# Peptides against a protein of PDB entry 9IZ0, part 260

Target 1, 345 residues: chain A of PDB entry 9IZ0
Amino acid sequence: ITCLGSNGHTYKQLVKGGNDDLRQDAVMEQVFEQVNGFLRSYRKTSQRNLSMRTYKVIPLALKTGVIEWVQDTIPLGEYLDSAHKVYHPKEWSLSTCRKLIAEKQMEDLETRLKVYDLVCRHYRPVFRHFFLESYADPVQWFTTQTNYARSTAVASVLGHVLGLGDRHGQNILIDKTSGEVIHIDLGIAFEQGKKLPVPECVPFRLTRDVVDGMGITGVEGVFRRCMEFTLETLRREEDSLLSVLEVLRYDPLFSWLISPLRRMKKQKMQLENFNQPESGNITTDASRDPKIQRNNVSGESEAERAILKVRQKLSSTLSVEASVGELIRIAQDPSYLALMFCGWS

## One batch from the design tools (peptide; made by RFdiffusion4, then SolubleMPNN)

Design b2_p24_6_s4 (from b2_p24_6, 12 letters changed)
Fold by OpenDDE base, seed 1:
Structure b2_p24_6_s4 (fold): chain B 345 residues (1-345), chain A 24 residues (1-24)
Amino acid sequence: as target 1 above (345 residues)
Amino acid sequence: KKFEELLKAVEKARGKAYADMLRE
């Protein structure tokens, strides 16, 4: 929809309706605004203009709301699919790669690693071309690539600390003006992504294309340093951040658990991306929901566990450099990426 | 103290977001 503001400006807005609870997104955006306050207050982060890009979420009801339409953006996955067809027209399609990974999803790690490596050889990174194509001026090219690496670093640390899930290429927008990343669909947080049918096993998305966008320095330039400064800021503000999360513990509108409906929807979307319609009536008999014992872990007990995990991730037991080094290692480890729904791009 | 101020800030932010939604 398009709304006329009281200032006479026209704003594009996205109305979301249906089964997705926008209250989760609105709460996570409020947490990001508080974190942006910490990043502005700390010299090492403020001098680099480090921030998590936010968007306005207006939850009108339990399942309906208005989202700010982020103008001049493209989903990372949409750009990568288009660019890969241009730069590597002889390589495999994204659908072929998805199918091969999918067919081996139930196999052992060794078999999954072999298929992941095969897919990686037939689907090469292209995301560096986003900056080369979009910015003809060398200063703008360098500035936007730097902004991308900075923004990705903040989002990676914050995404790890808050346990953000469902970080596929359609849930990460690229701002075409600034080069910054914008994370959307925040309804899977506090490691609830580990409860998906394909469990999330990386701390954040650091696939080959995410790294290719950082240019020739990859992770060893602006990205690593900005992760370190971001984590240092979050450790300094641990008590403030935990106090924000503790307010959410008492919020009757916040869900610490992934809804069964959202889990089923993500399961179907994962399965439907496997099925091109061969017309076979696979009546997925919804009656064989394995009795996952509803351990009635009260929402309070899950909130407490989530806050304890955030505290653990902010622990100063390891240096900032060691902690960031380990996160970067795990996020790029083929043994984890081969287990992901789309770990190759 | 800081927690109560934060609670009030979050409640005020939520209340403002809700009030701004109800005015549109």
Scores: peptide ipSAE 0.038, ipTM 0.655, DockQ to the pose 0.016
Fold by OpenDDE base, seed 4:
Structure b2_p24_6_s4 (fold): chain B 345 residues (1-345), chain A 24 residues (1-24)
Amino acid sequence: as target 1 above (345 residues)
Amino acid sequence: KKFEELLKAVEKARGKAYADMLRE
């Protein structure tokens, strides 16, 4: 829809209807705005304009709301698919890569590493071309690439700390004007991505294409330093951040768990993307075994566990540099990326 | 106190985001 503002400007808005609970997104955007407040209060983060890009989400009903249409954006995955066809027309298609990874999903780690390496050799990074194509002016190129590395660093720290899942290339927008990343579809948080049919094993998305967009220094320099400053800020504001999350503990509308419907939707999307024939044993029978004590782990107990994990991730036991170094290492580790739905790009 | 201020800040941010989207 297009709305006319009181300022006389027209704003495009996305009306999202269906089965998606926009309350989760709206709550996570509110957490990001609070974190952006912390980032503005500290000199090291404020001097770099470090922020999580946010968008307005208005839940109108349980499954309907208005989302701000982020203009001049492209999904990372859409850009990458198009750019790979242009720059590497002799390489494998994204569908071929997905198929090969899926065919080995049940195999051992060694076999999965071999197929991951094979896919990586036939699907090379291209995301550097986004900046080279979009910005003819060297100052604008450098500025936008710097903004990308900064915004990716903030999103990586927040994504780790809050346990954001489902960070695939369609849920990460690139702002064509600023080079900043915009994370969308925030309904998988607090490590619920580990409960997906393909468990998420990385702390954040730091695939080869995500790194290629950082330029010749890769993760070293702007990205690493901005992660360090962001984590330093979050550690200083631990009590404030935990207090924000404690509010959510008492929000009866906030789900600390992935909804069964969302899990099934993501499962179906994963299966469809892999062209796996539905083995018709969707045993609906998980409803009937009365001996599965639904440990009704009260929503409170899951909230407490989530908050405890956030506190653990903010622990000062390791230096900021050591913690960031380990996060970057794990996020780039082939032994984790080979296990992911799309770890190669 | 901090919790009530934060709840009020979240409600005020919801109300302001709603009012800003009604004003924008």
Scores: peptide ipSAE 0.008, ipTM 0.374, DockQ to the pose 0.016
Fold by OpenDDE base, seed 3:
Structure b2_p24_6_s4 (fold): chain B 345 residues (1-345), chain A 24 residues (1-24)
Amino acid sequence: as target 1 above (345 residues)
Amino acid sequence: KKFEELLKAVEKARGKAYADMLRE
């Protein structure tokens, strides 16, 4: 739908219907707006215009809503697949890499690390080319690459603190005008991604292509420093952030449990990427009815556990620099990336 | 309604605390 605003500007909107619960996305966007208020209030973050890019979500019902259409964006995964075919036409396809990782999913860590290393050697990073192709002017190139590193740093800290986990390349949009990242489909928060069939093991996405987009300095430039300033701001505003999350504890519209429909959709996307149609009777032993894991964990107990985990992540036991250093290390660790659905790009 | 009122109350309390911190 295209709407004419009272300001004379036209706004494109996406009407979404079906099985997607937009209430969780709307609540997470409200949390990000509050955090953006903290980032604007603190000198070190405001001087750098640090923010989480948000998009408007208006839930109309349990399964229907209106989403702001983010113009001039591309999914990170769509760009990377296209760019890899252009810059590395002799390397393996994304489907070949996915197949090899899938075939070893049930193997030991040593075997999975060997396959991950093999895939990495046959699928090289390309995301630096986004900035080189899109911006012929050196000032625009530098500005957009800096904006990318800044926005990725904010999203990485928030992703860790709020337990968004590993964001796959279809859930990260790149703004072609600013170079900033926009995170979409926020229906998995507070470490619920660890309960998926392929668990989210990293605090945030910091794969080889995510780093390649930061340019020659990688994580040691703008990215690390902006993570530090963001975490310093969140530690100072801990009580304010926890108060926002306590409001969500009592919000009857917010579910602290993963939606069964989103879980099934993610399981189906994971399984469809593993199943080439080899006609083998995978007796999905229907006895693991996802109904049985609806055990007695009240939504209140999950909310309390989530808030306690946020408080633990904001703890000042380690310096900001030490905490950011450890997060960057874990997010790039091959022992975690080899366990991911798509840890190589 | 109650949630929007609570959010507005939190924003108003925060705006006041921030204004008080800028006066010290």
Scores: peptide ipSAE 0.000, ipTM 0.271, DockQ to the pose 0.012
Fold by OpenDDE base, seed 5:
Structure b2_p24_6_s4 (fold): chain B 345 residues (1-345), chain A 24 residues (1-24)
Amino acid sequence: as target 1 above (345 residues)
Amino acid sequence: KKFEELLKAVEKARGKAYADMLRE
């Protein structure tokens, strides 16, 4: 919808109805604003304007709300699909690559690694072209690529610490003006991505295209340094961050668990990638409600476990540099990436 | 005390974001 503001400006707003609990998004955006406060307070992060890009989320009801339309954005996955067809027209389609990975989803790690490597050879990164196409001025190009690497670093650290899941290319927007990343659909947090039918096993999204967008330096430039400064800030503010999360522990409206509906949607998307469309009437006999073993893990026990995991991720047992180095290694490791859902690449 | 101040800050930030979006 487009709303006319009392200031006479027109604001585009996305009304989400029925399907996603925007309260979780709104709460996570509030956590990001607190973290942005910490990032502004420290010289090393403030001098670089490090922030998690936020958007206004107003939950109107249990399953409905208004989201700020982030103007001048594109989903990362939409750009990558279009750009890959332009720059690599002789390579495999994204649908072919996803099919090959999906067909091997139940196989051993060695088989999945072979298929992942095969797909990687026939589907090369293109995201560097976003910056080359969008910015004719070299200063704007460099600035926007730097902003991308900075925002991706903040989002990667914060996404790891908060255990943000479902970071597929449609849930990451790119701002066409600033080059910054905007994470949307925050309904999988606190490592609930590990409870998906195909578990998420990487700390954040650092796919080949995400790295290609960082330019010639890849992860070893602005990205690594900004991850280090972000993690240093979060470690210093550990007690403040944990205090914010403890408020959420007592919010009866906040779900520490993945919603059954979201889990079912993800399961359906996974099954649809296995079934070739034989024209058979899949009578969705809705009657076989898979007995969702409501593991009656009390919401308190899941909240306590989530907060404990955040504390563990902020541990000073390893240096900031060692911790960031290990996170970058794991997030790029083919042995982890080959285990991801076929839609991750 | 710090918890009540944080709750009030969250409610005030929520109320302000809502009021700012109704005023804009």
Scores: peptide ipSAE 0.000, ipTM 0.322, DockQ to the pose 0.016; fails the geometry check

Design b2_p24_7_s1 (from b2_p24_7, 14 letters changed)
Fold by OpenDDE base, seed 1:
Structure b2_p24_7_s1 (fold): chain B 345 residues (1-345), chain A 24 residues (1-24)
Amino acid sequence: as target 1 above (345 residues)
Amino acid sequence: PEPILSVEELPEKPSLREIAEELL
């Protein structure tokens, strides 16, 4: 939809309807706005303009709302598929890679690693070309690539701390103007991604293409340092962040658990994406909601577990550098990436 | 003026190929 604002400006907005709980997206965006407050208050993060890019979510009903359409953005996965066809037209298609990984999903780790390595050799990174093509001016190129590495670092720390799941290439937008990443579809949080049919084993998305976009230094440049500054800021604001999450514990509308319906929908989408080209039509098939009795007692215990896990991730038991080093290691580990739905790009 | 919500279908985002073909 296009909305004419009271200020005379036109705003593109997405009306999202169906079984997706837009309240979870709205709540996570509110958490990101609070975190952006913390990032602005600390010198190390404010001097680098570190922020999580947010989008406005207005829930109109339990399962319906208006999402601000982020202008001048492209899904990372859409970019990568298009660019890979241009730069590597003799390599395997994304569908071939997906099929081979899927055919081996029930095999042992050794077999899955061999298939992952084979896919990686026939589907090379291309995301560096986004910055080289989009920005003819060297200063603009360097600035936007730096903004990408910074925003990816913030999103990686927050994604780990809040346990954001479903971080595939269609749920990560690239701002074509700033180079910043925008995370969408925040409905899988607090490690509920580990309960998916293909469990999420990485703390955040740090695939070969995500790294290729960081330029020559990869993870060892701006990205690592900005992760460290972000984690340092979140550790300082632990009590403030936990207080925000405790307010959500008492929100009767917030779901700390992935709904069985959302799990089944993501399961079907994971299975159907094996057989059809990515038609970007998320057909919200309004399959009749079975009245899932919300066992309120299970929700409170899961909220407490979620908050405890956030506290554990903010623990100062390890240095910031050691913690970030381990996160970066795990996020790039082939033994985890080979287990993912799309760990190669 | 009250915000007029026109429910226009979001045009399909042009593929990067279409955008590149328009920029080249």
Scores: peptide ipSAE 0.000, ipTM 0.256, DockQ to the pose 0.179
Fold by OpenDDE base, seed 3:
Structure b2_p24_7_s1 (fold): chain B 345 residues (1-345), chain A 24 residues (1-24)
Amino acid sequence: as target 1 above (345 residues)
Amino acid sequence: PEPILSVEELPEKPSLREIAEELL
């Protein structure tokens, strides 16, 4: 649908129906708006316009709602697949890389590291070309690359602290006007992504292409400093943030567990990328859903454990610089990236 | 009907001076 605002601007809205519960996304966007309030209150974050880019979600009923259509965006993974074919037409296809990582998923870490290194040598980073292609003016190029590094730093700290999982290239939009990142499909929070068949092992997405978009300094300079200022702000506002999460603990509309439907949809997307269609009529009787032991952990016990983990991540036991340094190290560690579905790009 | 949604304007782009002070 298209709506005319009171400011005379026309806004597109997506009416979403089906199997996706938008209530989790709407609640996570409300948590980000509260965090954006904290970032505006401190001089170090306010002077840099540090914010998590949000999008409006209005849940109407169970599995139905209205989402703001973010104009002038592209999924990171869509840009990277297109750009890689243009800049590196002799390298491996994304499908070949996915297949090789998939075929070795059950192997030891040493074998998975060798396959990850092999994939990395045959699929080079290209995300720097987004800024070079989109912005002919050097000032616009530099401004948008800086906005990308800043927004990625805020999203990385929040992704770690709130335990956002499933941060793959299709769930990250790039704003073509500002260079900022927009995280979508927020239905996996509070480390529930570690319970996926392919677990999210990193605190946030800091792959080679995510770093290539930061330009010649990579993770050093703007990105590191903006992570530090964001974490400093969240440590100061710990009690305020925990109070917002305690309200969420008692919200009957919020699920502290991955919905069975989102889990099945994501598991199916992971499995369909592993099975090339061999045309064999294996009527595998769909009746034996492997009893993934639903540990009947009450939603309340998962909420309490989630809040305790947020408090632990905000602890002042290490300096802000030491904590950010360790997060950046872990997010780029090949031993974790080799375990991901797509850790090479 | 009153518009249910206000749109906040995107924050102004940081000045070249503020960007240079971030790099130094």
Scores: peptide ipSAE 0.007, ipTM 0.325, DockQ to the pose 0.022
Fold by OpenDDE base, seed 4:
Structure b2_p24_7_s1 (fold): chain B 345 residues (1-345), chain A 24 residues (1-24)
Amino acid sequence: as target 1 above (345 residues)
Amino acid sequence: PEPILSVEELPEKPSLREIAEELL
């Protein structure tokens, strides 16, 4: 739909209907706006215009809402698939890479590392070409690449602290005008990504293509410094951030747990991307209501555990530099990336 | 009335100086 704003501007909006609870996205966007307030309050972050790029979510009903349409964006995964076909037409397809990783999902770490390395050798990074193709002017190229590294740093720190999951290339948009990243589909937070059929093992997405977009300096330039400044700001505002999350603890509309329906949907999407031929006999006897013992682990106990994990991630036990260094190391570690659904790009 | 949708104005393009101070 297109809405006329009170400012006379027309805004395109996506009406999302279906099974997705847009309330979780709206709540996470509100948390990002509060964090953007903290980032604006400190000179080190405000001087660099550090922000989490947000989008407006208006929940209209259960599982229905209006999402702001971000103009001039492309999904990272869509760009990467297209660009890889152009720049590396003799390399493996994304489907071939996915299949090989899938076929070895149940194997040992050594076998999975060998397959990951093999995939990496046949699917090379291309994301640097986004900036080279889009910006003929060197100043625009450099500015947009810098904005990409900055926004990726903020999103990486926030994504780690809030435990954002499902950070695949279709849930990360690139703004073609600014080079900024826009994270969408925020329905997996507080480390609930670890409860997916393929558990998320990295703190944030820092794959080879995500790094290739940072240019020659990779993670050792703007990205690392902006992660450090962002984490420093969040540590200073720990009590403020925790107070925002405590308000969400009492929101009956906010789910601290991944919904069984969303888990099943993601499971199905993960399995459908694995064209495993139907070995017929998994009768999904949907009639066995798994007495999921609702262990009445009160929604309160899961919220408390989530907030405790946020506090632990904001701990000043390690320096900002040491903490960021370890996060960057883990996010790029082949031993974790080889375990991911798509860790190679 | 404030627009229900603030399009956040794209943050002002960082000056070449701010970019240089960030790389240093």
Scores: peptide ipSAE 0.006, ipTM 0.346, DockQ to the pose 0.023; fails the geometry check
Fold by OpenDDE base, seed 5:
Structure b2_p24_7_s1 (fold): chain B 345 residues (1-345), chain A 24 residues (1-24)
Amino acid sequence: as target 1 above (345 residues)
Amino acid sequence: PEPILSVEELPEKPSLREIAEELL
């Protein structure tokens, strides 16, 4: 839909309907706006304009709403697939890499690591080229690459703390004007990604292409320092952040659990991305809505567990530097990346 | 999709040092 604003500007809006709980996205965006308030309040974060990029979500019903179309953006995965074909035309396709990882999903860790290494050798990083291509001016190049590293650092810390899942390349947009990352489809939070058919084992997405976009210093520069400043801010505002999450505990419409329908949808999408659609009309008659008895009693105990995990992630037991160092290590560890749906790119 | 420019048509980007010296 295109809407005319009161300012005379036209805004594109995506009307999303179906089985996606846009209320989860809207709630997570509200949490991000509160966190952005904390980041603006502290000198170390405000001087760097550190923020989680947000987008407007207007839920109209449980499963329908209007999402702001973020202008001048591209999905990371769309750019990477296109750029990889240009820069590495002799390497494997993304579909080949996905297939090989999937064929070994039931094998031992050693076999999965060997396949992951093989895929990595046949699918090299290209995301540095986004900045090289998009910005002719050196100042714009440096500024946008810096903004990318900064925004990725904020999103990585916040994504870890809130346990954001489903962080694949189609759910991460790149702003072509600023170089900032925009995370979308936020309905998998509080470590519910571990309950996906392919469990998420990393704290945030720090794949080789995500690192390649940071430039020559990789993680050892703007990214690490901005993660440290972001975590320092969140630790300082722990009580404020927990108070925001406690308000959500009492929202009877907020789901601390991944819905069985969303889990099944993600399972189908994962399977369909492995099977090229031969044009067989499997009209699976979706008519039997299994009566999901929402046992309301399970939600409060899951909310309490989620809040406790957030508190544990904000613990000052380790220094900010040690905590960030360990998060970066785990997020880049092949033993975790080899277990992911797409850990190589 | 805008065509991705060939790597050969990209002007040599100044070093991070040269960029930092222009931004200072």
Scores: peptide ipSAE 0.000, ipTM 0.271, DockQ to the pose 0.016

